Peptides against a protein of PDB entry 3NZW. Designs and how they scored, part 9

Target 1, 212 residues: chain A of PDB entry 3NZW
Amino acid sequence: TTTLAFRFQGGIIVAVDSRATAGNWVASQTVKKVIEINPFLLGTMAGGAADCQFWETWLGSQCRLHELREKERISVAAASKILSNLVYQYKGAGLSMGTMICGYTRKEGPTIYYVDSDGTRLKGDIFCVGSGQTFAYGVLDSNYKWDLSVEDALYLGKRSILAAAHRDAYSGGSVNLYHVTEDGWIYHGNHDVGELFWKVKEEEGSFNNVIG
Target 2, 222 residues: chain B of PDB entry 3NZW
Amino acid sequence: QFNPYGDNGGTILGIAGEDFAVLAGDTRNITDYSINSRYEPKVFDCGDNIVMSANGFAADGDALVKRFKNSVKWYHFDHNDKKLSINSAARNIQHLLYGKRFFPYYVHTIIAGLDEDGKGAVYSFDPVGSYEREQCRAGGAAASLIMPFLDNQVNFKNQYEPGTNGKVKKPLKYLSVEEVIKLVRDSFTSATERHIQVGDGLEILIVTKDGVRKEFYELKRD

## One batch from the design tools (peptide; aimed at target 1 A20 M45 G48, target 2 P127)

Design b1_p11_2 (made by RFdiffusion4)
Pose (drawn by RFdiffusion4):
Structure b1_p11_2 (pose): chain A 212 residues (1-212), chain B 222 residues (1-222), chain P 11 residues (1-11)
Amino acid sequence: as target 1 above (212 residues)
Amino acid sequence: as target 2 above (222 residues)
Amino acid sequence: LTWMELPWWKD
């Protein structure tokens, strides 16, 4: 698994791979590691497939309950805390999740929270989570500027997940892109590494090691 | 010490067609190197046009299927006999499985039917509720032998248009019920050849808008 | 994502 989300001039970019594993067995290449909590909230998934899916789906129901009660969209900070506090209650029971809650509110602007099963909760501009996180950091950190165009930022996020899908035996499948503005999230497609790799290699001249 | 889990072998397979779906499984049940039964059904019609199989530790698989069938019964009781759609059944199974997160049903579960548009549908589950909708899925002992074959023959992976210099991928035309039954039977004869826990018989449940049909085929008994 | 492993998924 490789997931990343970063803030920049144009809002937030979220990118994830789609590989699921059972050890060295590739269980699936077509899993959705991003959950659309609501039109302005996204959650990313890494770790235990069932823990992430179950508790993030549950988080969505909790956020919806807040809107009915308070007649107002839930903040990113509060939404991430609901998950953070829930996971904390289970500390020591073996839950396994590296998560990112990304969204936009007039009150907070573009906002990113890293939340994991250890109970750690961190607000930040850049996060890469999962077995492939360091590979994504390597590409993302060395090309990141706050002033990236929406187009360049979407590409960097995509390229970073691609770097991780190439080097991490436990990451791969396809790349799912998202862009977050004050009008909510915009889905930017599912890019199969099976074609995305060769295309990027030719057009970019990178991945110079692998013989084509 | 006491081990609450055992392994009863068996292999299951699910393929979704445009307007049908199939869920197949060998009828052999095993413990270690012995055969408990050469015919012990492992794929079930649960009503509302849903077939399911929970493969792995059989006691857990039976308890789960029994609990789900009772769930469909109560769904009708509580919702004015409304039909339980396959997507709804999948989310329901997720909660049943995750409910035992800290003492799991040790099973790999697959269900098949039609979605609300009448299209074929297959869902497979992780032991603790992780699930996804798919075109096909192999589960159980020979899953590692069969899933690669299905990626190739069902989803045409690694296959290209001849003479296109590997540029044009083989189109994803869709399989008929006849072509699917062939792939299923071939899959199980192959699995019976290479995996000692697979054999004796093959039982397939076919699901269409007209309901659930069953077909049976013998397999090698060695 | 990581699935919980069953016997036939192990080496």

Design b1_p11_2_s1 (made by RFdiffusion4, then SolubleMPNN; from b1_p11_2, 8 letters changed)
Fold by OpenDDE base, seed 5:
Structure b1_p11_2_s1 (fold): chain B 212 residues (1-212), chain C 222 residues (1-222), chain A 11 residues (1-11)
Amino acid sequence: as target 1 above (212 residues)
Amino acid sequence: as target 2 above (222 residues)
Amino acid sequence: MFLTPLPFQLD
């Protein structure tokens, strides 16, 4: 898995691969590793597929209950804290989760929290999570600027996942791309790695380790 | 050391069509190298046009299917005989599976039916309840033999339009029920040849708007 | 101890 999220002047970019594995077996190439919690809030998934899917769906329910009770959308801080508190209660039980809670509220603006099954909760501007995270960081860190245009930021997110998909055997399938703004998240499509790789190679003159 | 799990072998396969879905399974039940039964159905009509199979350890599979059938029953009691949708069924099964997260059901679960738009739907589950809607899925002993075949023949993976220099993929399209049945039969006949835990009989449940139809085919009995 | 099939991983 490779997931990433970063803040920039235009909001948040979220990009993820879509591969699931069971040992050496590719279990799926089409997994949705982003949960759309509400129109303004996203969760990413890395680690155990069931652990992430179950508890992030549960989180969605808790967020909805918050809205019903408080007549206001839940904050990104509060949503991430609910998840963090939950997984911390299961500490030592063997949950495997590496998640990012990404969203926008009027109070917070664009916000990203990292939450994992160890009980770590971190607020930050840039996170890559999964077995391919270091490959993604290599591209992302080299090109990241706060002042990126939306177009450049979207491309950078997509390109970083592509790099990880290329090098990490446990990442691949496709890139799912999101842009989060004050108006909510926008889905920017599913990009098959097989097609995207050759396109990017041709356009950039990159990936010269591959002859084709 | 005590092992609470058995392995009863077998293989299951789901394929979604445009206005139908199929869920198929062999009827062989084994323990180690011994055939317990040559006809032990493992694909079930659960009501509300939902068919289900949980392949692996048969005791766990039967328990899970029984629990789901009970869930359907109670859903009707609690919601004035409302039909359980396939997506809601999938969510319910996730909770059944994840409820045993720390002592999982030793099964690969597939359900098939029609979505609320009348389109064919297949959902697959891992042992602890992660699930995905897919056009096709193989599960069980010979899944590794069948799934790549389905990738190629259902999802047209690695197929390109002739004369396009590999630039244009073969377009995705739904298969007819006849085409799907052909693929299912070819999958199981091939799997039977290469896997000792697959054989004896093939039962196919076809879900349409008109209900569930069953077909049976003989497999090799070696 | 859980055997095969293994749970799916997003690693």
Scores: peptide ipSAE 0.305, ipTM 0.810, DockQ to the pose 0.146; fails the geometry check
OpenDDE base, seeds 1, 2, 3, 4: peptide ipSAE 0.304, 0.302, 0.302, 0.303; ipTM 0.803, 0.814, 0.816, 0.810; seeds 1, 2, 3, 4 fail the geometry check

Design b1_p11_2_s2 (made by RFdiffusion4, then SolubleMPNN; from b1_p11_2, 8 letters changed)
Fold by OpenDDE base, seed 2:
Structure b1_p11_2_s2 (fold): chain B 212 residues (1-212), chain C 222 residues (1-222), chain A 11 residues (1-11)
Amino acid sequence: as target 1 above (212 residues)
Amino acid sequence: as target 2 above (222 residues)
Amino acid sequence: MFLRLLPFQRD
């Protein structure tokens, strides 16, 4: 798995791969590693597929209950805290989760929290999470600027996941791409890694380690 | 050391069509190198046009299917005989599986039916309740033999239009029920040749708007 | 075996 999220002048970019594995077996190439909690809030999934899918779906229910009770959308801080408190109760039980809670509220603006199954909760501007995270960071950190255009930011997110898919055996399938703004998240499509690789190689003159 | 799990072998396969879905399984039940039964069905009609199979450890599979059938019954009691949708069934099964997260059902679960738009639907589950809707899925002993074949023949992976120099992929299209049944039969006959835990018989459940139809074919009895 | 969206390469 490779997931990433970063803040920039235009909001948040979220990009994830879609491969699931069971040991050396590629179980799926089409897994949705982003949960759409509400129109303004996303969760990313890395680790145990069932743990992430179950508890982030549960988190979605808690966020909806908050909205119903308080007549206001939950903050990104509060949503991430609910999840971190939950996984902390299971500490030592063997949950495997690495998630980013990404969203926008009027109070907080664009916000990213990292939450994992150890109970770690971190606020930040840039996170890559998964077995391919270091490959993604290599591209992302080299090209990241706060002042990126939306187009350049979307491309950078997509390109960073592509780099990870190329080098990490546990990442691949496709890139799912999101842009989060004050108006909510926008889905920017599913990009098959096989097609995307050749396109990027041709356009950039990159990936010269592969003979076409 | 005591192992609470067994492995009863077998293989299951789901394929979604445009307005139908198929869930198939062999009828062999084994323990180690011994055939316990040559005809032990493992694909079940659960009502509400939902078919289900939980392949792996048969005791766990049977328990899970019974619990789901009971869940369907209670759903009707609680919601004025409302039909359980396939997506709701998938969510319910996730909770059944994840409820035993720390002592899992040792099974690969597949369900098939029609979605609310009347389109074929196949959902597959890991032992602890991760699930995905897919066009096709193989599970069980010979899943690794069958799944690549389905990638090629259902999803047309690695196929290109002739004369395009590999630039145009073969377009995705729905398969007819007859084509799907052919693929299922070829999958299981091939798997039977290469896997000792697969054979004896093939039972196919076909879900359409008109209900569930069952077909049976003999497999090699080696 | 459970499906993994592996966060870290488990040795």
Scores: peptide ipSAE 0.200, ipTM 0.816, DockQ to the pose 0.188
OpenDDE base, seeds 1, 3, 4, 5: peptide ipSAE 0.195, 0.189, 0.212, 0.189; ipTM 0.801, 0.817, 0.810, 0.811; seeds 1, 3, 4, 5 fail the geometry check

Design b1_p11_2_s3 (made by RFdiffusion4, then SolubleMPNN; from b1_p11_2, 6 letters changed)
Fold by OpenDDE base, seed 2:
Structure b1_p11_2_s3 (fold): chain B 212 residues (1-212), chain C 222 residues (1-222), chain A 11 residues (1-11)
Amino acid sequence: as target 1 above (212 residues)
Amino acid sequence: as target 2 above (222 residues)
Amino acid sequence: MFLRLLPWQKD
């Protein structure tokens, strides 16, 4: 798995691969590693598929309950804290989760929290999470600027996941791409890695380690 | 060391069509190298046009299916005989599986039916309840033999239009029920040849708007 | 075997 999220002048970019594995077996190439909690809040998934899917769906329910009780959307800080508190209760039980809670509220602005099954909760501007995270960071850190245009930011997110898919055997399938703004998240499509690789190689003159 | 799990072998697969879905399984039940039964059905009609199979350890599979059937019954009691949708069934099964997260059902679960738009639907589950809707999925002993075949023949992976120099992929299209049945039969006959835990019989449940139909075919009894 | 979004680790 490779997931990433970063803040920039235009909001948040979220990009993830779609491969699931069971040992050396590629179980799926089409897994949705982004949970759309509400129109303004996303959760990403890395680790155990069931652990992430179950508890982030549960988180969605808790966020909805908050909205009903408090008559306002939950903050990204509060949503991430709910998840962090939950996984901390299961500490030592063997949950495997690496998640980013990404959202936009008027009070907080664009916000990203990293939450894992160890109970770690971190606020930050840039996170890559998964077995391919170091490959993604290599591209992302080299090209990241706060002042990126939305177009360039979307491309950078997509390109970073592509680099990870190329080098990490446990990442691949496709890139799912999101842009989060004050008006909510926008889905920017599913990009098959096989097609995307050749396109990027041709357009950039990159990936010269592969002979076409 | 005590092992609470067994392995009863077998293989299952689901394929979604445009307005139908199929869920198929062999009827062989084994323990180690011994055939316990040559006809032990493992694909079940659960009502509300939902078919289900939980393949692996048969005791766990049977328990899970019974619990789900009971869940369907209670859903009707609690919601004035409302039909359980396939997506709701999938969510319910996730909770059944994840409820035993720390002592899992040792099974690969597949359900098939029609979605709320009348389109064929197949959902697959891991032992602890992660699930995905897909066009096709193989599970069980010979899943690794069948799934690549389904990738090629259902999803047309690695196929290109002739004369395009590999630039145009074969377009995705729905398969007819007859085509799907052919693929299912070819899958199981091939798997039977290469896997000792697969054979004896093939039972196919076909879900349409008109209900569930069953077909049976003999497999090699080696 | 459980589906993973990370490499499988043997316990």
Scores: peptide ipSAE 0.281, ipTM 0.819, DockQ to the pose 0.224
OpenDDE base, seeds 1, 3, 4, 5: peptide ipSAE 0.272, 0.269, 0.273, 0.254; ipTM 0.804, 0.818, 0.812, 0.811; seed 3 fails the geometry check

Design b1_p11_2_s4 (made by RFdiffusion4, then SolubleMPNN; from b1_p11_2, 8 letters changed)
Fold by OpenDDE base, seed 4:
Structure b1_p11_2_s4 (fold): chain B 212 residues (1-212), chain C 222 residues (1-222), chain A 11 residues (1-11)
Amino acid sequence: as target 1 above (212 residues)
Amino acid sequence: as target 2 above (222 residues)
Amino acid sequence: PFLRLLPFQKE
């Protein structure tokens, strides 16, 4: 798995691969590693598929209950804290989760929290999470600027996942791409790695380790 | 050390069509290298036009299917005989599986039916309840032999339009029920040849708007 | 036998 999220002048970019594995077996190439919690809030999945899918769906329910009770959308801080508190209660039980809670509220603006099953909760501007995270960071860090255009930021997110998919055997399938703004998240498509790789190679003159 | 799990072998396969879905399984049940039964059905009609199979450790599979059937019953009691949708069934099964997160059902679960738009639907689960809607899925002993075949023949992976220099993929299209049944039969006959835990018989459940139909085919009894 | 979306395993 490779997931990433970063803040920039235009909001948040979220990009993830879609491969699931069981040991050396590729179980799926089409897994949705972004959970759409609400129109303004996304959760990413790394670690155990069931742990992430179950608890982030549960988180969605908690967020909805908050809205019903408080007549206001939950903050990204509060949503991430709910999840963090939950996994902390299960500390030592064997949950495996590496998640990013990404969203927008009027109070916070664009916000990213990293939450993992060890109980770590971090607010930040850039996170890559998964077995391919170091590969993604290599591309992302080398090209990241706060002042990226939306187009360039989307491409950078996509390109970083592609790099990880290329080098990490446990990442691949496709890139799912999101842009989060004050108006909510926008899905920017599913990009098959097989097609995307050759396109990027041709356009950039990159990936010269692969011959024809 | 005591191992609470067994392995009863077998293989299951789901394929969704446009207005139908198929869930198939062999009827062989084994322990180690001994055949316990040559005809032990493992694909079940659960009501509300939902078919289900949980393949792996048969005791766990049977328990899970029974729990789900009971869940369907209670759903009707609690909601004025409302039909359980396939997506809601999938969510329910996730909770059944994840409820045993720390002592899992040792099974690969597949359900098949029609979605609320009348389109074929197949959902697959890992032992702890992660699930995905897919066009096709193989599970069980010979899943690794069958799944690549399904990738090629259902999802047309690695197939390209002639004359396009490999630049245009073969377009996705729905398969007819006849085509799907052919693929299922070829999958199981091939798997039977290469895997000792697969064979004896093939039971296919076909879900349409008119209900569930069953077909049976003989497999090699070696 | 669980499906994994592998975190970076520091082995």
Scores: peptide ipSAE 0.270, ipTM 0.817, DockQ to the pose 0.171
OpenDDE base, seeds 1, 2, 3, 5: peptide ipSAE 0.249, 0.264, 0.257, 0.271; ipTM 0.811, 0.826, 0.825, 0.822; seed 5 fails the geometry check

Design b1_p11_3 (made by RFdiffusion4)
Pose (drawn by RFdiffusion4):
Structure b1_p11_3 (pose): chain A 212 residues (1-212), chain B 222 residues (1-222), chain P 11 residues (1-11)
Amino acid sequence: as target 1 above (212 residues)
Amino acid sequence: as target 2 above (222 residues)
Amino acid sequence: MPYSWMKLPWW
């Protein structure tokens, strides 16, 4: 698993791979590791497939209940805390999740929170989570500028997940892209590494090791 | 010490067609190196045009299928006999499985039917509720032998248009019920050849807008 | 942290 989300001039970019594993067994190449909590809230998934899916789907119900009660969209900070506090209640029980809650509110602007099953909750501009996180950091950190165009930022996030899908035996499948503005999230497609790799290699001249 | 889990072998397979779906499983039940039964059904019609199989530790698989069938019964009681759509059944199974997160049903579960558009549908589950909708899925003992074959023959993976220099992928034309039954039977004869826990019989449940049909085929008994 | 399923005997 490799997931990343970063803030920049044009909002937030979120990118994830789609591989699921059972050890060295590739369980699936087509899993959705991003959950659309609502039109302005996204959650990313890494760790235990069932823990992430179950609790993030539950988080969506909790956020919806907040809107009905308060007649207002839930903040990113509060939404991430609901999950953070829930997971904390289960500390020591073996839940396994590395998560990112990304969204936009007039009150907070573009906002990213890292939340994991250890109970850690961190606000930040850049996060990479999962077994492939360091591979994504390597590409993302060395090309990141606050002033990236929406187009360049979308590409960097995509390229970073691709770097992780190549080097991490536990990451791969396809790349799912998202862009977050004050008008909500915009889905930017599912890119199969099976074709994305060769296309990027030719067009970029990178991945110069692998023989084509 | 006491081990609450055992392994009863068996293999299950699910393929979705355009307007149908199939869920197949061998009828052999095993413990270690012995055969408990050569015919012990493991794929069930749960009503509302849904078939399901929970494969792994059989006691857990039975308890789960029994609990789900009772769930469909109560769904009708509580919602004016509304039909439980396959997507709704999948989310329901997720909660049933995750409900035992800290003492799991040790099963790999697959369900099949039609979605609300009448299209074929297959869902497979992790022991603790992780699930996804798919075109096909192999589960159980021979899953590692069969899933690669299905990626090739069902989703045409690694296959290209001849003479296109590997540039054009083989189109994803869709399989008929006849072509699917062939892939299923071949899958199980192959699995019976290479895996000692697979054999005796093969039982397929076909699901269409007209309901659930069953077909049975013998397998090697060695 | 791989995105992973719970392992069973044949895995």

Design b1_p11_3_s1 (made by RFdiffusion4, then SolubleMPNN; from b1_p11_3, 8 letters changed)
Fold by OpenDDE base, seed 5:
Structure b1_p11_3_s1 (fold): chain B 212 residues (1-212), chain C 222 residues (1-222), chain A 11 residues (1-11)
Amino acid sequence: as target 1 above (212 residues)
Amino acid sequence: as target 2 above (222 residues)
Amino acid sequence: MAFEYRRLPFE
């Protein structure tokens, strides 16, 4: 798995692969590792598939309840804290979750929190999460700037996941790409790695370790 | 150390069409190398045009299916006989599975039906309740033998249009019910040849807007 | 910490 999110002048980019594994078995190439909690809030999934799906869906319910009670969208801080508190209660029970809660509120602006099953909760501008995170960081960190255009930022997110998909056996399938703005998240499509790789290689002159 | 789980073998397979879905399973039930039964159905009509199979440890599978059937019953009681949608069924089954997260049902679960738009739907679950809607899924003992075949024949993986130098993929299209049945039969006959835990009989449940139809085919009995 | 998106294997 490789998931990433980063803040820039144009909001937030979220990009994830779509491979599920069971040991050496590729269980799926078409997994949706982003949950759309509401039009302004996303969650990413890495780790135990069931743990992530179940509890992030539960989180969505809690966020909706907040809106009903308070007549206001939940903050990214509060949403991430709810999840963090939950997993912390299960500490030692064997949950496996590496998640990012990404969203926009007027109060906070574009915001990213990392939450994992160890109870760690971190606010930050850049996170890569998963077995392929180091590969993604290699590309992302080398090209990241706050002042990226939306187009360049989207490409960078996609390109970083592609790098991880190339090197990490546990990552692959496709890239799902999101842009989060003040108007909410925008889905920027599913990009099959099998096609994307060759396109990028040709256009960039990259991936020269592979003969076309 | 005591192992609370058994493995009763078998294989199941779901494929979604445009306006139908199929869920198939062999009828062999085994323990280790001994055949317990040559005809023990493991694919069930659960009502509301939902078919379900939970393959693996049969005791767990049966328990899960019974619980789901009961869930359907109570859903009708609580919601004025409203039809349970396939997506809602999937969510419900997730909760059933995850409710035993720390002592899981040792099964691979697949359900099939029609979505609210009348399109074929197949959902697959891991033992603890992660689920995904897919066009096809194999589960059980011979899943590793069948799934790659389905990738190629249902989703047309690694197939390209002739004369395009591999640049144009074979277009995705829905398969007819007849085509799907052929694929299912070929899958199970092939699996039976290579896996000792698969064989004896094949039962296929076909879900359409008109209801659930069952078909049965003999498999090798070796 | 590194995570794979893991479905629990039956086999």
Scores: peptide ipSAE 0.450, ipTM 0.840, DockQ to the pose 0.421
OpenDDE base, seeds 1, 2, 3, 4: peptide ipSAE 0.440, 0.442, 0.449, 0.448; ipTM 0.831, 0.843, 0.848, 0.839; seed 1 fails the geometry check

Design b1_p11_3_s2 (made by RFdiffusion4, then SolubleMPNN; from b1_p11_3, 7 letters changed)
Fold by OpenDDE base, seed 3:
Structure b1_p11_3_s2 (fold): chain B 212 residues (1-212), chain C 222 residues (1-222), chain A 11 residues (1-11)
Amino acid sequence: as target 1 above (212 residues)
Amino acid sequence: as target 2 above (222 residues)
Amino acid sequence: MAFALRPLPWQ
């Protein structure tokens, strides 16, 4: 898995691969590793597929309950804290989760929290999470600027996941791309790695380790 | 050390069509190298046009299916006989599976039916309840033999339009029920040839708007 | 075997 999220002048970019594995077996190439919690809040999934899917779905329910009770959208801080508290209660039980809670509230603006099953909760501007995270960071860190255009930011997110998909055997399938703004998240499509790779290689002159 | 799990072998396969879905399974039940039964059905009609199979450890599979059937019953009681949708069924099954997250059902679960638009739907689950809607899925002992075949023949993976120099993928299209049945039969006959835990009989449940139909085919009894 | 999304590098 490779997931990433970063803040920039235009909001938040979220990009994830879609491969699931069971050992050496590719279980799926089409896993949705982003949960759309609400129109303004996303969760990313890395680790155990069931753990992430179950608890982030549960988180969605908790976020909805918050809205109903408080008549206000839940903050990204609070949403991430709910998840963090939950996984912390299960610490030692063997949950495997690496998640980013990404969203926008009027109070917080664009916000990203990293939450994992070890009980770590971090607020930050840039996170890559998964077995391919180091590959993604290599591309992302090299090209990241706060002042990126939306177009460039989207491309950078996509490109970073592509790099990870190329090098990490446990990442691949497709890139799912999101842009989070004040108006909510926007889905920017599913990009098959097989097609995307060749396109990017041709356009950039990159990936020269592969001979077409 | 006590091992609470067994492996009863077998293989299951789901394929979604345009307005139908198929869930098939062999009828062989084994322990190690011994055939316990040559006809032990493992694909079940659970009502509401939902068919289900949980393949792996049969005791766990049976327990899970029973629980789901009960869930369907209670859903009707609680919601004025409302039909349980396939997506809701999938969510329910996730909860059943994940409820035993720390002592999992040792099964690969597949359900098949029609979505709310009348389109064929197949959902597959890992032992702890991650699930995905797919066009096809193989599970069980010979899943590794069948799944790549399904990728190629259902999803047309690695197939390109002739004369395009590999630049144009074969377009996705729905398969007819007849085509799907052929693929299922070919899958299981092939798997039976190469896997000792697959054989004896093939039971296919076909879900359409008109209900669930069952077909049975003999497999090698080796 | 449960499906994994691999949260950590090289896991």
Scores: peptide ipSAE 0.174, ipTM 0.819, DockQ to the pose 0.197
OpenDDE base, seeds 1, 2, 4, 5: peptide ipSAE 0.193, 0.066, 0.175, 0.164; ipTM 0.806, 0.794, 0.813, 0.803; seeds 1, 4 fail the geometry check

